# Ledger of designs, part 73: peptides against a protein of PDB entry 3ZOQ

Target 1, 223 residues: chain A of PDB entry 3ZOQ
Amino acid sequence: QLLQDSWWNQLKEEFEKPYYQELREMLKREYAEQTIYPDSRDIFNALHYTSYDDVKVVILGQDPYHGPGQAQGLSFSVKPGVKQPPSLKNIFLELQQDIGCSIPNHGSLVSWAKQGVLLLNTVLTVRRGQANSHKGKGWERLTDRIIDVLSERERPVIFILWGRHAQMKKERIDTSKHFIIESTHPSPFSARNGFFGSRPFSRANAYLEKMGEAPIDWCIKDL

## One batch from the design tools (peptide; made by RFdiffusion4, then SolubleMPNN)

Design b2_p16_6_s1 (from b2_p16_6, 11 letters changed)
Fold by OpenDDE base, seed 2:
Order: C-alpha cells, then structure tokens, then sequence
Structure b2_p16_6_s1 (fold): chain B 223 residues (1-223), chain A 16 residues (1-16)
C-alpha cells in the first residue's frame, strides 16, 4: 500500500543543518522564557494537515498572529471562538463576492488545509504582542525550502501570493509548471488597491479543473 | 505515519 509523501521526507536534510539547529536552540529558549505563538505543538500544522503530495494550492503569510489564542499554525487562520482579524474578514468578503460563500461564524481555515491548501507562513513563530519578532532567525530558510521542493514537484501547484512579501518568493517558483495568483494584501491598508475583485478562489479552482484535479470547496461551514 | 511522527517529535523538541 502506497504511503503519502510526507514533508519529513522532503525536509529531513534541513533539520540537520546548522542554521536549523541554531533556530531550534533559539526557539527552545523563547518558549521557555517568553510567551510564543502558536503553541509549540501547532508550529507545523500546515504540514500536518497538507502533505507534500496533497498540496494543490499554497497561500503564503508572513508570521503568526501574536495575540492570545489566535494562531493555530496556519496562515491567516484563527482558532474557533476568536474574533476574525481584519485581513481574514477581508478574505471572507472576497470569498463571498468571488464565489458566493457565506461568511462563517469563525475564522478556522482547517477545512481548506484538509483539502490541499497549504496555509504557510514564512516565519512560523512569534512573541506575544511583537510582530516579526522571530524574523531572520532561520524559519525563512526552511520555508524557502518548502517552496523550492514544491516548485521542483512535477504535479503543478497554484501559489496565491498576496502582497509584496509573498510575491518576493516568485523567483523560487517554476512558472513553466506552476501557476501564480497575485494581488495586493487583504489587509485593510491594501485590500482596496487590488485584493478585492482579484477572485483568487475561483481562479485557483479554474486552474485545478484545467489540470484535471478536484476543485477546492472554499466555503466554510459554521460551527 | 512515521514521517508525520518525526515532525511531531520536532515540535516537542522545540517546546523544551
């Protein structure tokens, strides 16, 4: 019986490299001395929910939400019961306008992840109340490798790149095989400059259908 | 899977 191609098989060499060992030691200190998000057991949730071989779509974020109870190891996603952050609200507004989905009463995107949407932040941890506090500590090298191994995959992937930070990763993506959907960021500061009306969800599904793959059910049910 | 367990083990290492 064939097993799923898990991320460990793709990334095991990275975990042995000095940069990651240094990152590990830093994180051990951070979790011991500071309040770090997400919970340490949720750091790789994006990889847990969406195996390497099952990835259909990638949505890149920067770093986790830094407020209590928010981050769950998935880009843009928040735990049930948590108020939807402004960017996530705008994502759901675009989702509604794009394909007619109702706005859910929660902010969990786990249902997307389980369908093959890799909800990846470039930095996977953050200190409470300190955005980008773990920037430049080694996560970016690991997550770059994640993008690289997906780019090297023969089976095509759709990359949704909101904002300049995510779009900086375009150079790592083989556009002869993979598809890019770009717009401004869903943040209230930029959403009206191109995110709204960009229709990333229907466009992603259109690519999936062209590739002979099942589309994503982007609509999220209430809890 | 064994591979998934390795990621879980890594998360546990980071929590220490």
Amino acid sequence: as target 1 above (223 residues)
Amino acid sequence: SAAEEQLREEEERLSK
Scores: peptide ipSAE 0.522, ipTM 0.913, DockQ to the pose 0.022
Fold by OpenDDE base, seed 1:
Structure b2_p16_6_s1 (fold): chain B 223 residues (1-223), chain A 16 residues (1-16)
Amino acid sequence: as target 1 above (223 residues)
Amino acid sequence: SAAEEQLREEEERLSK
């Protein structure tokens, strides 16, 4: 599926660069010879669900879930019917404590994406069972450009940066225009060290209201 | 420590 015109206008030059062509050739081989996640049609779901102009909030992840049927091209999100991963469970716990949302019976964050929450991983593919296996293959350069063009946008964006990996991207964000919400990662290994109680959802909505934007309905309905 | 933080980051990555 082709990218929306707004993203195409921002990224078309990247797709013509040698690094991206090499990435595409790598991906072609990987999808042919290995089990790669997400499905190749879902790689750019974050950009498909949330146009460049419609981005209100960005939530950065590292790379897709590497288990069968999990990844759906959105950071932290899993397909319906898939057990919620530990980090996602903690996200929903914080959501409940922050703004009183019920914990959904599934892990799909598509409803956030459709409201302008860009659920972007820095690396957009992964080999089955091998976390970060596609690190350093070209995705980071493209996703850095995504962050850059959002940073350059006149209309402000809210960046939610969980953990050190996401926070390393802060240097690319014009904080004179854009808002940053930082905490430790929602992983069980770090959530109790600052993620819980960070209230990223209410804080994001507070910024949106300050900008005269409609807030995000963060509560996810059961399927 | 820095080493503990690196380990935590790796565990976070593996667990998602």
Scores: peptide ipSAE 0.020, ipTM 0.538, DockQ to the pose 0.226
Fold by OpenDDE base, seed 5:
Structure b2_p16_6_s1 (fold): chain B 223 residues (1-223), chain A 16 residues (1-16)
Amino acid sequence: as target 1 above (223 residues)
Amino acid sequence: SAAEEQLREEEERLSK
């Protein structure tokens, strides 16, 4: 009986390494003493929704939203009922202009994740109201390994890299096998400098079709 | 799946 490739099989060795053990101990203290997002049971939602074998597209974020009820363990995504953050609003504006999708009445990207879009932050936790508070604590090493094992996969992946932070990961991606879509970040501070008009959704689907794979249905239904 | 269960066990270890 052959075991299917899974995230645990790809990452189990990382969880035994000292850096992650130290990260774990830090996080246990943080969740006990501070308000940390997302909920601890949602930390690996990106991996829960999108298996290693099912990844078609990767969208990299930096760290989770740091406001109450926002983060749900998926990059750029917010729980239903939460006001759409500015970057997410811009993502939906580009989605509308790119492929004609309506602007959804919520900000959940779970439908993308279920189709094979890995919505991965490089840092998977944050303190309430303190952006990047868990930067440099060990998450980046784990998420780098996630990128590495995807890069090593024979079946091609499409990496969507918005902004400089995500683009710094390009050196870890085997471009002989995998595709990269780059633009400025969807943030209001940078979206007008290249994100708008970059058409990442149609471009991703064009690659998928060229590979003989089903395209992503990027349009999000209202709840 | 077994893989998902292992990740969930890890998340539980991180819980307060």
Scores: peptide ipSAE 0.337, ipTM 0.867, DockQ to the pose 0.022
Fold by OpenDDE base, seed 4:
Structure b2_p16_6_s1 (fold): chain B 223 residues (1-223), chain A 16 residues (1-16)
Amino acid sequence: as target 1 above (223 residues)
Amino acid sequence: SAAEEQLREEEERLSK
């Protein structure tokens, strides 16, 4: 898969910066010496599925799932055939309660991405079994730039910010143009403290309708 | 496009 030209135009300068070159060199070593997720071809899947211009909604995650076969380069999403992680299960529970969608028999959120939901992690790689192992290595600077260029876009974006980590990015978002949906994280540790009942899906669609845009079909078909 | 090719090359470099 190739990145859309729209993202290239927004990010090309970042790829030439020293921090990214250092990140790249680190990643080369990591992928050579360690088991790293997702597959290197899937690192930028969020950008592959959703062009810069097509972004309607952003859902921020922290870093990829660190188990075998899980991560597919999309926040919270897992490849078909993979057991749904607890946070994702809670996302689907809220989806069901919010807008009546059935819980799918898989955890792939690709259908959302194809509709303009940018499923972005702030850190795009992880070592097997080691959450946050690639934190502070340069990804955050790139993904901050992704948020920045979206914030600078004239066409409004809806940012769904679950939990404190994602909410820390709010300062980078021009709330005069863009919409924010905030709640606690879907994690079992926090979901009952505000995520459940937050109705992010219907709220996002309400904003889209106000902007004269087509709503997201959040319901996911079984495979 | 040329831009897509450049990005592909970057991804390929990461894959090494």
Scores: peptide ipSAE 0.095, ipTM 0.734, DockQ to the pose 0.020; fails the geometry check

Design b2_p16_6_s2 (from b2_p16_6, 10 letters changed)
Fold by OpenDDE base, seed 1:
Structure b2_p16_6_s2 (fold): chain B 223 residues (1-223), chain A 16 residues (1-16)
Amino acid sequence: as target 1 above (223 residues)
Amino acid sequence: SAAKKEEEEIERRFAE
């Protein structure tokens, strides 16, 4: 099956729906005729690394980086050896100021994903050099369902919502049960308006401890 | 450069 058992149980009905079949056919053509990121095998990496039941924190992004070798199927994350994009650099700056982590020599957030941080983009593919080129093609319906089934989960989740795009999903989250951490986006065009100093990492861990769960080790080791 | 311009486009989109 496409996904591991816990996510498959939650999402299998979506994959049978016409919208997803149409999306799948579109993607087949796109990957055949265009340069699409991430690699098709990496599209669902966020769900591969973090099972439905193991999700502790969700960090929402918009869509993948559209440069060669960058996107690895995790929001904000880049493959080792790739220059850290400005937003990611700012994430690490805030991480350092928040909880004292050193700035890593790479941009891979896989270690977060393996600990239960779901690094989910709203749209999961993009054409080379064309930001948001796969907007409105069906991904948003699937990723909305991902948010919905997490919201319906009995065990609480922490949603970190940077910027207006992510914050628009707040209406889908049961805030009587789940926790929300909001600020402006880490982008250089917005970070100084609230992201810096927002301390999302320590705040997330504080919630996890209140829930009786192990905190995230946010510090990333060098490769 | 083209790479720099594309990078800025991404970051601008994120901030919208």
Scores: peptide ipSAE 0.390, ipTM 0.904, DockQ to the pose 0.838
Fold by OpenDDE base, seed 2:
Structure b2_p16_6_s2 (fold): chain B 223 residues (1-223), chain A 16 residues (1-16)
Amino acid sequence: as target 1 above (223 residues)
Amino acid sequence: SAAKKEEEEIERRFAE
């Protein structure tokens, strides 16, 4: 899948490495023999919507939703017309409480991505109905490199790290120049232990304003 | 339902 120049320049060395070639071959077999999400053309949507230089905020997820029609290559996001998963519903509840946004009638976060919110999963593909089925196949090495090159960027980035899985990436982030917003995961099984009331959206915008950057319009219009 | 169980599985995993 072709990446725009800004990401290609940062990641081209990874794509030539054996681990990624093995991942690529694995994915070819998986997409041919199994039902894999997201659509192969959507795997790198996070990088398509948000260039390397345009990244303002990073929101890390684990791996894509594994139900039909859900995943669209953006962490936590679902295609319009798809029922909002519980974690996403809680994200919108916190958004409403944090900065007063209405809860949208869809779950697409594309508008965030277009504003510089990199909605990155650690693993970018999954088999239908089999959570974490593509764990340990090479994606983690690539997405770690994505975090690394952002950490190495001079222009500061805000990393929103929900839950332990995302927070494990904190060691890769230069906190001398980048900002981290941490809480428990928005999942119903953890949201009441810290996510609700964490106000990640207003806090992110506060950091952006301190850096002299335009804030994110987190509110999502109905379709 | 199967769909509900799948949803619960991923949400539980996310919370870990």
Scores: peptide ipSAE 0.433, ipTM 0.914, DockQ to the pose 0.859
Fold by OpenDDE base, seed 5:
Structure b2_p16_6_s2 (fold): chain B 223 residues (1-223), chain A 16 residues (1-16)
Amino acid sequence: as target 1 above (223 residues)
Amino acid sequence: SAAKKEEEEIERRFAE
């Protein structure tokens, strides 16, 4: 699929590189021979919903959920009607405690994406039932470039980095221009070690307001 | 259940 013009201008050189061509060929084979998530049309949903110029906040994930109907092409997000995964539940718990939002009856974060929250996984595809099955196949190089071009952008970005995997990308972010919010991951295995009480949503909005930008409406309406 | 085991493995990896 073609990307929005703003992203195409930033990433077009990557798509011509051998690593991406190899990735594309791999994906063609994988989608033909395996059950791959998300749907091929949803791989770049994060970039579809949030243009390069409209990015206000970045939330990094690892790779898509690998269960049926879950992955939406957005980090941490699940399609409406899908049970909220534990990490997502904890995100909503922190959201409620942080800024008073109600817990939504679904797990779609599309409303965040539409407001400029880039919900980016470092790896954008996965085999059914096989977490990180597409690790090291080329996605990381592309998504590193996405981080790079955002870091190079003059208009500041807020990067929310939950857990070690996301925090490994900190070296690519110009902290003289951009703001980083770090904590442990919302996973039940780590949330009590720092994620809960980290108040990333209010902190992000406070920074946006200081920059003269509209805050994110983090509260998600029921469907 | 298998689904619960798969979910747990994902969440464990997220926490690493």
Scores: peptide ipSAE 0.448, ipTM 0.917, DockQ to the pose 0.875
Fold by OpenDDE base, seed 4:
Structure b2_p16_6_s2 (fold): chain B 223 residues (1-223), chain A 16 residues (1-16)
Amino acid sequence: as target 1 above (223 residues)
Amino acid sequence: SAAKKEEEEIERRFAE
């Protein structure tokens, strides 16, 4: 089975649709003929680490890092031992200023995922060195469905939407029952326009507490 | 460096 039961129940119909079959065939060719990231076994890591029912927070990214060894199937996250990309560094800077966490010596956000933070990219694969090379190939339809089924969930979710790309998904979210935290993107090209000082981590935890749920331990331990 | 330029290109697109 491709996904754990909770996600499978929500998405199984998508996998039978022509668009996904075409995407699958495309990916088979791409992985065979090109260097594609992340590893094919890691494509759905976000869903593997965070079940449908366990999602507390969603952080949307665009597409995976396209350098060797970087992408691990989680938005913004990089494998241990990999240099932290600028956006991720800024995320940690805001984390430090927001709630006092130290800057970790690695960029893995797996600890967030394990606590219910769905680190979802809208496009889940990329060719080496070619950002957005798999845009418009079908991933967006699947990930839109992921957002949809979360929006339809009775238990509220917190959506953290950094930048315009992520914010474009706001229309798919039922804001009558779900919470949205918006700011500019953590990219160095936009962070000073609103991301810094936005305090998304404390705000997310405040919402969780209001919902009667345990807050996220956003602080990341060194490895 | 080429790597830095590539990184900047990505980060620029992220900001859009």
Scores: peptide ipSAE 0.425, ipTM 0.912, DockQ to the pose 0.912

Design b2_p16_6_s3 (from b2_p16_6, 9 letters changed)
Fold by OpenDDE base, seed 4:
Structure b2_p16_6_s3 (fold): chain B 223 residues (1-223), chain A 16 residues (1-16)
Amino acid sequence: as target 1 above (223 residues)
Amino acid sequence: AAEEEERRREEERLAR
C-alpha cells in the first residue's frame, strides 16, 4: 500500500525486510482464501489519516474487530452504521464523564485521527470471527517500529495505554520526552477496575496545552 | 478487540 511521505520515510526500510515480505505473501493468501478484516485498502488507515509529523496522541489497540463491516483500520473505531462494541461504548461513557461530550450515534473515531490521534492496533488484520488469528505473523514487528520511530521523534507524543497488552509497549517509549496515560482496558471486564474515572481525554489535552499545542476536540458529532 | 474476547473466554471458563 502507498503511505504518506512522512510515514514512508520512517518505515521504508521495514517494507524491504524479509519478515514484511513474508507477511505480505501471507496476507495475499489470507485475503484470497478467507474473509479478512479490515478491507485490504483500509489496513493502513491509521497512517493515512494521521501523518508521522501530525501525531499528537497514540491510542494502542490489539487487533481489529472481527465482525462484518466493523473494522475500519483504526483502533477501537467502527464504521458508521455499525453497533458500538462494548469497549467503545465504555470509551464514550468515560468521554462524557471526563469532559462532558455527548455520546455519538455512531462509532467512527475518524475525527480524532484527523486531529493527530493515531489509532494504532499492534496487529492490523484478522480473520472473520477469529480474534488474534494474525498474531505473530509480522505485524507486531512493523507496529513496534512505528512506536519506536515515534519514540525517537523530538516532538513529544502522548501515549494512551489501556490494559496490559498496550502497557507492554511502555518499554519502547522514551518517557523522558513522551507522556504516558495508563489505565485498565475499557472492556466491560476491566473498565470498573480503573478505566472509568481515569480521565484520559482531559489529561491528554492538559499535556498538549503544556507543550503549547492545540488540544484535541474529542467530542464526536452525530452523522 | 481480542483482549476483550480473551478475557470473556477466561471469565466464562472460570465461572464454570
Scores: peptide ipSAE 0.034, ipTM 0.696, DockQ to the pose 0.141
Fold by OpenDDE base, seed 1:
Structure b2_p16_6_s3 (fold): chain B 223 residues (1-223), chain A 16 residues (1-16)
Amino acid sequence: as target 1 above (223 residues)
Amino acid sequence: AAEEEERRREEERLAR
């Protein structure tokens, strides 16, 4: 897949490495033999919507939704017309309580991505009905490099790290330059233990304003 | 999905 020049300049060396070539060959087989999500054209949507230079906020997910029509290459996001997953519903509940946004009638976070919110999963593909089926196949090495090159960027970034999996990436982030917002995961199993009331949206915007940057319009319009 | 992984982790925690 063709990346924007800004991401290509940061990641071109990764694409030449054996691990990535092996990942690509694996993915070719997987997409040919099985139902894989997202669509192969949507794998890098996070990088397509948000250039390297335009990244203001990063929200880390684990891997794509594994149900039909759900995944669109953005962490936590679902295509319009798809029922909002429980974690996404909780994200919108926190959004409403934090900054007063209405709960949208869809689950697409594309409007955030277009404003500089990098909605990155650590693993970018999954088999239908098999959560984490592509874990440990090479995606984590690429997405670690994405975190690294953002951490090395002079212009600060805000990292929103929900749950333990995302928080494991904290060691890769230069906290002298970058700001981290941590809480429990928005999952129904963890949201009441710290995600609700964490106010990640207002906190992110407060930091952006402190940096002299335009805040994110987190409110999502109905379709 | 992250939700399913959190569910699995919670189930594993409750089983301990």
Scores: peptide ipSAE 0.037, ipTM 0.695, DockQ to the pose 0.127
Fold by OpenDDE base, seed 3:
Structure b2_p16_6_s3 (fold): chain B 223 residues (1-223), chain A 16 residues (1-16)
Amino acid sequence: as target 1 above (223 residues)
Amino acid sequence: AAEEEERRREEERLAR
């Protein structure tokens, strides 16, 4: 897949490294022998929808949804017509309480991505029915580099870090330049421990306004 | 997947 020029310029050196070549060979085998999500054409959707220069906000996920038709190559997002996963439902509940948005009839976050919200998973592929099956295979090194090049960018970025996995990436973020919004994960198991009432959407927009940037329209229209 | 983060969070909650 051809990345947008802005991401290619930042990541081209990674694609030549042995770890990435090994990852590619692994993925070729996996896609041939197993059912892998997302579709191979959708792996880099987060980078396709949001250029390096257009990134305003980053929302980190772990790895793609492992059910049929779910994964869209965007963290927390599901394709239209797919039932909203519990964590995504809680994201929309917080969105409603934070800024008054209606709960959408679908789970696609593409409208956020198109506005500069990088919906990045740390691992970009998964086997059907096997959560974290591609953990430790090389994706984390690439996605760490994505975080690093954003941290090195002069124009500030807002990082939304839900849960411990995402928060482990905080050490890679230059907090002298960039803003971090942290809470518990939107999961039903953790949402009541700090995610609800964290108001990440209004807080992100408040930072954007302070920077003289256009806020994100977080409200998602029905399809 | 969100489910793995959910499972991990439940494990963390139970370990507290």
Scores: peptide ipSAE 0.041, ipTM 0.713, DockQ to the pose 0.136; fails the geometry check
Fold by OpenDDE base, seed 2:
Structure b2_p16_6_s3 (fold): chain B 223 residues (1-223), chain A 16 residues (1-16)
Amino acid sequence: as target 1 above (223 residues)
Amino acid sequence: AAEEEERRREEERLAR
């Protein structure tokens, strides 16, 4: 898949490495033999919507939603017309409480991505009905490199790290120049333990303003 | 999915 020049320049060396070639061969088999999400053309949507230079905020997810029509290559996001998953509903509840946004009638976060919110999963594909089925197959090495090149960037980035899985990436982030917003995961199992009331949206915008950057319009319009 | 992983982790925490 063709990446934008800004990402290609940062990641081109990864695509030539054996691990990535093995990942690609695995994915070819998986897409041929199984139902895999997202669509193969949507795998890199996070990088398509948000260039390397335009990244303001990173929100890390684990792996794509494994239900039909859900995944769109963006962490936590679902295609329009798809029922909002519980974690996404909690994200919108926190958004409403934090900055007063209305809960949208859909679950697409594309408007965030277009504003510089990199909605990155650590694993970019999944088998239908099988969460983490593509864990440990090479995606984590590529997505670690994405975090690394953002950490190396001079212009500061805000990393929003929900839950322990995302927080394990903190060691890759130069906290001398980048900002980290940490809380429990928005999942119903963890949201009441610190996600609710964490105010990640207003905190992110406060950092952007401090940096002299335009804040994110986190409010999502109905479709 | 992240939801399933958080569930598993909470179950593991409570089992300790």
Scores: peptide ipSAE 0.037, ipTM 0.691, DockQ to the pose 0.119

